# Designs tried in a protein design run: peptides against a protein of PDB entry 5T59. Part 196

Target 1, 112 residues: chain A of PDB entry 5T59
Amino acid sequence: TTPTMQSTSLLTEHLGYPPISLVDDIINAVNEIMYKCTNAMEKYLMQRNIIGKKDFSDEIKIGTAKLESLLENSVDKNFDKLELYVLRNILSIPSDLLEENRFRLLHHEKLV
Target 2, 90 residues: chain B of PDB entry 5T59
Amino acid sequence: EHIRFQRLVQVCNKALEESIRKLQSWEKIHECFPNYGQTREGIENLTVCQQQVIKLWSNLSRVEFDAIFHERSIEEKLNQLDDLINKARS

## One batch from the design tools (peptide; made by RFdiffusion4, then SolubleMPNN)

Design b2_p29_4_s3 (from b2_p29_4, 16 letters changed)
Fold by OpenDDE base, seed 5:
Structure b2_p29_4_s3 (fold): chain B 112 residues (1-112), chain C 90 residues (1-90), chain A 29 residues (1-29)
Amino acid sequence: as target 1 above (112 residues)
Amino acid sequence: as target 2 above (90 residues)
Amino acid sequence: SLLEQAQKTLERFKETEEKLKKKEEEEKK
């Protein structure tokens, strides 16, 4: 179900925060993790940049940057999909419950 | 009866798995280091690096996502939402 | 306000939906 002003308002009241806040937390976390991973990879390889008599530092920097870009694109796409799924199917209210009589029920349950 | 939180966990795991999939490909790793990966030591280093990154990805995501879910009390809130929906339909 | 907070979710949803749609279309080309 596509989110509406009515559903998001009810969910915000129920959660104590807007639904998007949860998604933002998740996305921010994975972005942080992503850069920690790529940084760790670069650091590990840069400690092993010389093989024989050849210095591979430049190749390592370029290569890790390429992998970072690849991971960024994948994270962006998959977590955009996650965002839509969460807001449509998890943090959502069925349309039948958005009717006036049932809308009152949700408010009443919170007040009691 | 409670399904929303389970779905949240599942979709998070799926997104994490799909995101890291390309890094799980040795071919993708190797192509980024064409000359480095032609050396024996380079291959060994890349192999270890790949494994460590995947483990780091998995461990950090588990810890951070669990923390988020706890801080937002999302399991409880989603269970309550399920209960409200079920009650309204009864 | 509660209304303003709720509206942020709706606006973000639409933006992400459009963004993802465009990217998927580009990948199919």
Scores: peptide ipSAE 0.656, ipTM 0.949, DockQ to the pose 0.824
Fold by OpenDDE base, seed 2:
Structure b2_p29_4_s3 (fold): chain B 112 residues (1-112), chain C 90 residues (1-90), chain A 29 residues (1-29)
Amino acid sequence: as target 1 above (112 residues)
Amino acid sequence: as target 2 above (90 residues)
Amino acid sequence: SLLEQAQKTLERFKETEEKLKKKEEEEKK
C-alpha cells in the first residue's frame, strides 16, 4: 500500500508525529552506530600498527576507509528498503478504511 | 491480533543483519589489509577486531533502537492501529 | 501544521523510491 495524503495525515494524528520521523530516528541512529564502529576499528588497529619492524599505519587507514565505504553503501541501500517497507506495510492504513465513512473511526476513538 | 510492531522489529533486524554482512566475511576483511594480514600477529588483530566490531554493532543497535521505540511509543501505537483496523472490519 | 507534517512523509517516500530504483538499475549495468 502506497502512502497517501489521507493515510499519512491520519497516521500523523494517531502517532503524534509524521511517520517519516520514526524512520529518520532509525536511520540517524544506524548512521551514528556505523561511524562509531568504523572509528573503533581504526583506533584498535592503529594501536597495533607496528608488527616487527614494519609500520602498517598507512595500510590500516586505507583499509578501514574501504570497509567504511562498504558499510556506508550497505547501510544506505538496506535502510532505504526499510523505509519503503515501513511506510508501505507497517505505518499504513488499508484502503478499505480510507473511505469517507471509515475516516471518522480513527478520530472517534481518539476523542472518546 | 497484533502484528505490526513485530514486523517492525523484524525488518529492523533484517536491515541490520544485511548491513553488517560484508564485515562478517573474513575474505572481505583480509582484502582490505593485504600485507598486514600476511603476518601472524596481523591476522590475530584482525580477527579480534572483526569480532569486536560485530558485537559493538549488535549491542549499540539494540540499545538505540529500543530507545527510539520507547520514546516514540511505537509498540503501543502500532497495537492500537491493529486494534482499530480489526474493529473496523468486524 | 498537520498537513505539512504529513506531506513530508509523502515527499520523502517518493524521493527514496526513486533513489533506490536508480541505484538498482545502476547495479545491473
Scores: peptide ipSAE 0.655, ipTM 0.949, DockQ to the pose 0.857
Fold by OpenDDE base, seed 1:
Structure b2_p29_4_s3 (fold): chain B 112 residues (1-112), chain C 90 residues (1-90), chain A 29 residues (1-29)
Amino acid sequence: as target 1 above (112 residues)
Amino acid sequence: as target 2 above (90 residues)
Amino acid sequence: SLLEQAQKTLERFKETEEKLKKKEEEEKK
């Protein structure tokens, strides 16, 4: 079910916040976690950058950057899909309940 | 009867699992560190690093998402939504 | 206002839908 002005308004009233706010919280959280993970990885490896006589610092920096990019792309795609799914199937109101009489019912229930 | 919150948790877990999948691939990790990974010590370090990052990812996401769900009272709100919808259809 | 806040959801949804569609199409090529 594609979100509409009616559904989003009703949901906003019900939730006390717009549906997108929940999604934003989730996306912001995962982005923060993502960079914490990549940063931790870089720091861990940079503390172990010398093997034998060779310094792998440059390779580590480049490698972690590549992994970060891969993770960014994956996070972006998967959580865009999540956003659409949540707004279509979770934070949604069935179309049959968006009729005028049903709309009033839902609004009335909120006030009770 | 109450299905929306369960679905929310499921889709969140799915997104998290699919997002970290590439880091779970040893081949992908090794490709990023071709020379470092040619050494025994390097392989050991990468292995530990990979495991730690995956654990960090899982732990942080669990804590943060649970906090979000609590702060937004989303389980209660979604249960109420399910009830309203079911009532309207009865 | 509440309505203005609700409208943000719709705008974001459409934006994300288009973005994802575009990326998926690019991946098919």
Scores: peptide ipSAE 0.657, ipTM 0.949, DockQ to the pose 0.816
Fold by OpenDDE base, seed 4:
Structure b2_p29_4_s3 (fold): chain B 112 residues (1-112), chain C 90 residues (1-90), chain A 29 residues (1-29)
Amino acid sequence: as target 1 above (112 residues)
Amino acid sequence: as target 2 above (90 residues)
Amino acid sequence: SLLEQAQKTLERFKETEEKLKKKEEEEKK
């Protein structure tokens, strides 16, 4: 179910915050985690940048950057999908409940 | 009866799993470090690094997402939503 | 206001939907 003004309003009232806020929290969190992971990877490898007599620092930096990009793209795509799914199927109100009678009932239930 | 929160957890896990899949590919990891990965020690380091990153990803996401869910009281709210929907349909 | 906050969800949803659509189309190519 595609979100509507009615559904989002009701959900906002119910949640105490707009549905998107939850999604934002999730996305922000995963982004933070993502960069923590890539940073950790780089640091770990940079501590091990010399093997034998060869310094692989440049390769490590480039390689970690590539992996970061791959992860970024994947995170972006998958969590966009997540956002849509959540708003369509989780933080949603069935259309039949958006009818006048049921709509009022939900609102009334919140107030009582 | 209560399904929405479960779905939320599921979709979050799915997104996390799909996102980290690229890093789970040894081939992709190795491709990013072609010369480094040609050394024995390099391979070992990359292997450990890969494992640690995946674990870090999993652990951090679990902790952070649980915190979010708690802070937003989303389980309770979604359960209430389920109840309201079920009541309205009954 | 709550209404304004609610509207943010709709706007974001539409934006994300379009963004994802574009990316998927590009990936298909």
Scores: peptide ipSAE 0.659, ipTM 0.949, DockQ to the pose 0.832; fails the geometry check

Design b2_p29_4_s4 (from b2_p29_4, 17 letters changed)
Fold by OpenDDE base, seed 5:
Structure b2_p29_4_s4 (fold): chain B 112 residues (1-112), chain C 90 residues (1-90), chain A 29 residues (1-29)
Amino acid sequence: as target 1 above (112 residues)
Amino acid sequence: as target 2 above (90 residues)
Amino acid sequence: SLLKKAQETLERFKKSEEKIKKYEEEEKK
């Protein structure tokens, strides 16, 4: 279902926060994790940058940057899909509950 | 009966798995380090690095997402939402 | 304030739909 002002307001009241806040937490977390992973990779390889007589520091820096970009693109795509799915199918209220006759249900249950 | 939280967990896991898939490809890892990966020692280092970063990804995501779900009380809230919907339809 | 935050959700949703549409188009090409 497509979010509306009515559904988002009700969900915000129910959750104590707007639905998008949960998604933001998830996205922020995965982004942080992503950069921690790429940073760890770079540091690990930079500690092993010399093999024989050759210094691979420049290649390592470029290579890890490329991997970071690949991961960023994948994260962006997959978590954009996640955002859409969550807002449509998880943090959503069926239309039948948003009708005038049943609109009070969520408010009433909270007060009881 | 309670389905929304289960779905949330599933889609989170799916997104995490799909996101890390590219790093699970040895070919993609190797192509980023064309000369480094031509050495025996380089291959060994890349192999260990790949395994470690995947484990780090998995462990950190588990801990952080669980923390988010707890802080937002999302399982309880989604279960309540399911209950309200089911009640309204009965 | 809650109303404003609710509106933010709607705007983000709309933006997400647009992004996904673009992704789908790119995947078809």
Scores: peptide ipSAE 0.531, ipTM 0.939, DockQ to the pose 0.808
Fold by OpenDDE base, seed 4:
Structure b2_p29_4_s4 (fold): chain B 112 residues (1-112), chain C 90 residues (1-90), chain A 29 residues (1-29)
Amino acid sequence: as target 1 above (112 residues)
Amino acid sequence: as target 2 above (90 residues)
Amino acid sequence: SLLKKAQETLERFKKSEEKIKKYEEEEKK
C-alpha cells in the first residue's frame, strides 16, 4: 500500500514517531557501519603496506577508496529499496482499516 | 499472527546481505589492489582483510539494528498493529 | 507537530519512489 496522510498520521501516533524515523535510524546505522568497515580495512592494510621492500601505501589508499565507493553504491541502492518496502508493506495500514468505522476503532484503541 | 516485525528483520537482512555482496567478491577486491595482490603476502593480507570486514559488517549490523529496534520498540508496535488488523478482520 | 512529522514520511516516500525508479532504469541498461 502507498502511505497517505491518514495512515502516516495514525502510525506516527501509534509509534510515537513518524515511520520514516525508523528508516532513518537504519540507514544512518548502516552508513556508520560502512564507514567503520572501510576504515578498518584501510587501517589493516596500511599496517601491512610494505611488502618486499615496496611501499604499497598509495595503492592501498586508492583501492580502499574504490571499495568504499562500491559498497556505498550498493548500500544506497539496497537500503533505498528497503525504505520503500518498509513504508509500503511494514509500516503501513491496510485500506480496510482506513475506512471510517475501522479508522475510529483504531483511534479508539489508542486512546483506551 | 505477527508478521510485520518478522518481515522487517527479513528485509533488513536482505539489504545487508545484498550490500555486502560486492565485498564478498574476491575478484572485485583483487582488482582494487592489482599490484599488492600480485604478492603472496598481499594476497594473504587481502584475504584476511576481506574476511574481517565481512565479519565486522555482520556483527556491527546485528548489534546496531537490534539496538534501533529496541529503542524504537518496533517489535511491540508492529505486533500491536498486527493485532489490530487481525481484530478488525475477525 | 505529529502531523508535520507524518508529512515527512510522505515526502521521503515520494523521493524514495523516484530513486528506485532511477535504479530500475539503470539496471535495465
Scores: peptide ipSAE 0.532, ipTM 0.940, DockQ to the pose 0.803
Fold by OpenDDE base, seed 2:
Structure b2_p29_4_s4 (fold): chain B 112 residues (1-112), chain C 90 residues (1-90), chain A 29 residues (1-29)
Amino acid sequence: as target 1 above (112 residues)
Amino acid sequence: as target 2 above (90 residues)
Amino acid sequence: SLLKKAQETLERFKKSEEKIKKYEEEEKK
């Protein structure tokens, strides 16, 4: 279902925070994890940058940057999809609960 | 009965799995290090690095996402939402 | 305010729909 002002308001009241806040937490977390992973990769390889008499530092830096870009693109796409799915299907209220006679259900249950 | 939290976990896992898939490809890894990967030692290093980063991805995501879910009390809230919906339909 | 918070979610949702639409279009090319 498509979120509305009514559903979002009710969900915000229920959750104690707007639905998008959960998604933001998830996205922020994965972004942090992503850069930790790429940083770890670069550091690991840079500690092993010399093989024989050849220094591969430049190639390692470029290669790691490429991998980071690939990961960034994938993360962006997949978590955009996640955001949409969560707001449509998880943090959502069915239309029957948004009817006038049932609109008070969430509010009433919280107050009682 | 309670379905929303399970779905949340599932879609999170799916997003994480799909995101890391490219790093799971040895071909793509090797392509980023064409000369380094032509050496025996380089291949060994890349192999270990690939494995470690994937493990790090998995471990960090588990810890961080669990923390988020806990801090937001999302399982409880989603279960309550399911209950409210079911109650309204009864 | 509650209203403002709700509006933020709606705006992000709209933006997400647009992003996904663009992804789908790019994948078709």
Scores: peptide ipSAE 0.532, ipTM 0.939, DockQ to the pose 0.865
Fold by OpenDDE base, seed 3:
Structure b2_p29_4_s4 (fold): chain B 112 residues (1-112), chain C 90 residues (1-90), chain A 29 residues (1-29)
Amino acid sequence: as target 1 above (112 residues)
Amino acid sequence: as target 2 above (90 residues)
Amino acid sequence: SLLKKAQETLERFKKSEEKIKKYEEEEKK
């Protein structure tokens, strides 16, 4: 189902926070993890930048940057899909429960 | 009965798995380090690096996502949501 | 402020739909 102001408001009341807040937490976390991973990779390789008589520092920097971009693009795509799925199918309220009479029931349950 | 939280976990795992898939490709990694990867030591270093990064990704994501779910009490909230929906349809 | 943030959910949703549409188009190429 497509989120609406009504469903979002009800979910916010139920959750204690807007649905997007959960998604934001997830996305922020994975982004942080992503950069930690790429940074770790760069640091690891930069500590091993010299092989024989050749310094591969420049290649390592460029290569890790390419991998970071690749990972970043993948993360963006997959977690955009996740965001859409979560808001449609997980943090959602069926349309039949958004009717006026059902709306009252939800409020009633909260008050009990 | 309770399905939403399970689905949340599933889609999170799927997103994480799909995201890291590119780094699981040795070919893609090697392509980023064409000269470095032509050396024996370079190959060894890249191999270890790849493994470590994947493990780091998996471990950090597990810990951080679990923390988020706990802080947001999302399992409980989603279970309650399932219950409310089921009750309303009864 | 919660209402405002709730509204942001809808805006983000719309934006996500647009992004996914673009991704799907790229995948078809």
Scores: peptide ipSAE 0.532, ipTM 0.940, DockQ to the pose 0.787

Design b2_p29_5_s1 (from b2_p29_5, 10 letters changed)
Fold by OpenDDE base, seed 2:
Structure b2_p29_5_s1 (fold): chain B 112 residues (1-112), chain C 90 residues (1-90), chain A 29 residues (1-29)
Amino acid sequence: as target 1 above (112 residues)
Amino acid sequence: as target 2 above (90 residues)
Amino acid sequence: KEEEEEKEFEEEWKKIEEELEKEKEEKEK
């Protein structure tokens, strides 16, 4: 179930920002963290790229790139789930309150 | 009584946990470094690297998500939302 | 109670996963 325009408006008024903004912050953060992790991995291994007179730099670069792709795909998938869960179950207004008379209560509380 | 913020923390942890799960697999790590991982030193380096990345993932996510939650005052807002809903139903 | 809440969460998570997978399949058609 997709959030209604009414629920979004009410939540935006309550939060001071659109519900999706929180999700965007979370997703942006995890993406940043993801690339920091993969970068750290590559740098760590590249500092240890020579073993027994053999240079593994190329293999390390390819390997870390593969891991980055794997992590990226997993992040995308799981945080798509997170987005839907948050908007559906956390940042949501129960259906029984999605009536004009009930909306007044939320607005009234803000003004008091 | 207050449940929404708990759910937010829960779903964030779930998404983070499931996202990093593949990197927690030694087999998957080793597959990415087939020749490097055949050396003793390579295995040692990969092992340490894997552990450090997982720790970094956990630590950074905790710090950044807590910062977001604070900046957005989400715990307070979600608690208020719970209260408003409960009040409306009473 | 905590265990029940965890089970409910996991069920919802799985439900969402299935929904998104179906949506992806439909989009690929």
Scores: peptide ipSAE 0.652, ipTM 0.947, DockQ to the pose 0.770
Fold by OpenDDE base, seed 4:
Structure b2_p29_5_s1 (fold): chain B 112 residues (1-112), chain C 90 residues (1-90), chain A 29 residues (1-29)
Amino acid sequence: as target 1 above (112 residues)
Amino acid sequence: as target 2 above (90 residues)
Amino acid sequence: KEEEEEKEFEEEWKKIEEELEKEKEEKEK
């Protein structure tokens, strides 16, 4: 199920930011981390590209690119799951609290 | 009583763990370097590289996610949300 | 029980995985 506009508004008021902003921060962070990891891997291996007078630079570049793609796909898949889980199960307002009286109560609690 | 922040940490760890699982497979690593990995030195280098990348992944994610959680005050906010929900249901 | 909570989490995680996979398949058709 998709969050309602009402729940988003309530959560935004409570958090001080839209719920999706937290997810965006997390996704942006993991993407940055991902490329730092793949870059580090490539650099490490490229510094060790010659073995027994054979240059494996081309193989290293291709191999690290493949691993990067593999990691990218996995990150995309799993953090799509994370996004849905967070918005559905963590940053969510139970339906019974979305009624008129509950809305007023939550607003009142913030002001008091 | 306070469960949402625990779930947030849990799901973050799950996503991170599942994401890095492919790189934890030696077989998959070796497949990307078929000739390089046929040499003794190549195997050694790949082994160290794999370990370092996994550690880097873990360390960076811990630092960055903790920073996000702090900047967003998410633990406090989620605890408050739990309290509000529990109060409303009482 | 912590173990029960973990099990529930895994079930929800799997559920979401299945939902997203179905959505992907439908979009690709």
Scores: peptide ipSAE 0.651, ipTM 0.947, DockQ to the pose 0.762
Fold by OpenDDE base, seed 5:
Structure b2_p29_5_s1 (fold): chain B 112 residues (1-112), chain C 90 residues (1-90), chain A 29 residues (1-29)
Amino acid sequence: as target 1 above (112 residues)
Amino acid sequence: as target 2 above (90 residues)
Amino acid sequence: KEEEEEKEFEEEWKKIEEELEKEKEEKEK
């Protein structure tokens, strides 16, 4: 289930930023890391592209591209799971705190 | 008492671990370099490359995620959230 | 205690995985 607008508002007030912003930061970071890793792989192997008298440059380029795609797909799937988990189970407000009295409490605590 | 930040670290580690799992498979790596991997030197190079990229993945993710957590003050905020919830339920 | 927490986490993770897979399948139809 999607978080309620009320919970999002409360969390935004508490955090100082929307909950999704944290997830976005994480996803952006892992994507950057992913491409750094694949780039490093390609460069490392391209420096070792000749074995004997055979040049494996083309195979290395194709192979690293395949690995990049594989990693990219895995990252996308797993961090979609992460996003849903974080928003549902970590950055969430229990239903009992969404009641009027509890809502007031949250605002009161912020003001104190 | 404080559980949300622990869960955040846990889920981040899980996502990172599952994401890199296929690269940890030698078979998957070798399949991408069928001829290169038939040479002794090629196998050695691929082995080292695999190890290095996994280490790079782990190190970079740790540094970057910790930076994010710090910049967002998420541990403190999640602890406060836990406290608020516990207080409300008392 | 830690083992139980890990178990609960894995169960939730799997649940989310199944939900997302189901959603994907529905979109493809």
Scores: peptide ipSAE 0.652, ipTM 0.947, DockQ to the pose 0.832
Fold by OpenDDE base, seed 1:
Parts: C-alpha cells; structure tokens; sequence
Structure b2_p29_5_s1 (fold): chain B 112 residues (1-112), chain C 90 residues (1-90), chain A 29 residues (1-29)
C-alpha cells in the first residue's frame, strides 16, 4: 500500500525531512559503493593483466563490466524491495492513527 | 516495544546481502573471465579480488549507512514513533 | 522470538518481491 499524503506530512514533520529522503540517501550510498567496488576490482586485476606472456587487459575490462552490470541489476532489484519495505513497514503510520481524533492526538504529542 | 529501527537495520542488511550474492559465487566470477581464469595465477588473482571486493562492500556499506542513520537521527526518530504509536493504542 | 521475527521478515520480503515482480510484468506487457 502506498503511503498517504497525510502520513507523509506527519512523518515529514516528525522526522524533519520527507521519508523518501532517507531512502534516497541509502540508495545513493549503495550506488556509490557499488561503483567503488567495481572500480577497485578492475584496478586490482589490471595490475595483474599479464600472465604467461599474454595480456588479458581486454578480457579484464569486459569481465569487470559484466560484473558491474550484474551487480547493478541486483542492487536495483533489492533496493527497490528495500524502498517499498521501508515506506510500508518502517516509515509508516497505522491507519487508526490517521483518523481525525488520532491525528490531533499525535500532533499534540509531538508538540509536547 | 521499539521495533522499527531494528527492522531498518534488518532490511538494509538483507538488501546488501542479496545484492552481493552473485559476486559471492565463484562460478559467476569465473564466467566473466573465462581465459584469465584458466591460468593458475589468474585463479589466484580472481580469488583474492573476490574476497577483497566483498570485504570492501561490507565495510563501505557499514560506514556509509551508519553515517546516514546518524545524520538523519533515525534511531531516535523511529523509537519516538514507536512510543507514540504504542501510547496512542494504550 | 528472534527466529520468529526473522521468519516474518522473510515472508514480508518475499511478499514485496512478488508484488514488484507483478508490477514489472504489468508494465512490460
């Protein structure tokens, strides 16, 4: 279930930022980490590109690119799941608290 | 009582673990370097590389995610949210 | 208790996976 506008507003007030901002931070971080990892892998192997008088530089570049793509796909898939899970189960307000009376109480509690 | 932050850590770990799973497969690694991996030295290099990348993945993610959680004060905020919800239901 | 929580999490994770897969299929057709 997609979060309601009301839920988003309340959570934004509570957090001091929109709930999606946390998810964005996480996703941006993992993407950065991903490319750092693949870059490190390429660099490591490129320093060891010659074996038995054969230069494997091209194979290394292609292979690393394939692994990067594989990792990208996996990251995309799993962090899409994460996003949905977080927004649904963590950064969420139960429906019973979104009613008018509960809304006022929650707002009041925050201000106290 | 406090459950949301625990879930956040849990789901982050899950996503990270599942994301790196394919790189943990030697077969997948080897498939990307078919000729390089046919040499003894190549196998050794790939093995070390695989281990280092996985460690790098783990270390960087821990540091960066902890930083995010701190900057966003998310543990405190989620605990407060749990408390508010529990109190409202009391 | 921890095991039960883990099971519940895994179930929810799988549920989300299935939902996203269905959505993807709907977009692709």
Amino acid sequence: as target 1 above (112 residues)
Amino acid sequence: as target 2 above (90 residues)
Amino acid sequence: KEEEEEKEFEEEWKKIEEELEKEKEEKEK
Scores: peptide ipSAE 0.653, ipTM 0.947, DockQ to the pose 0.757

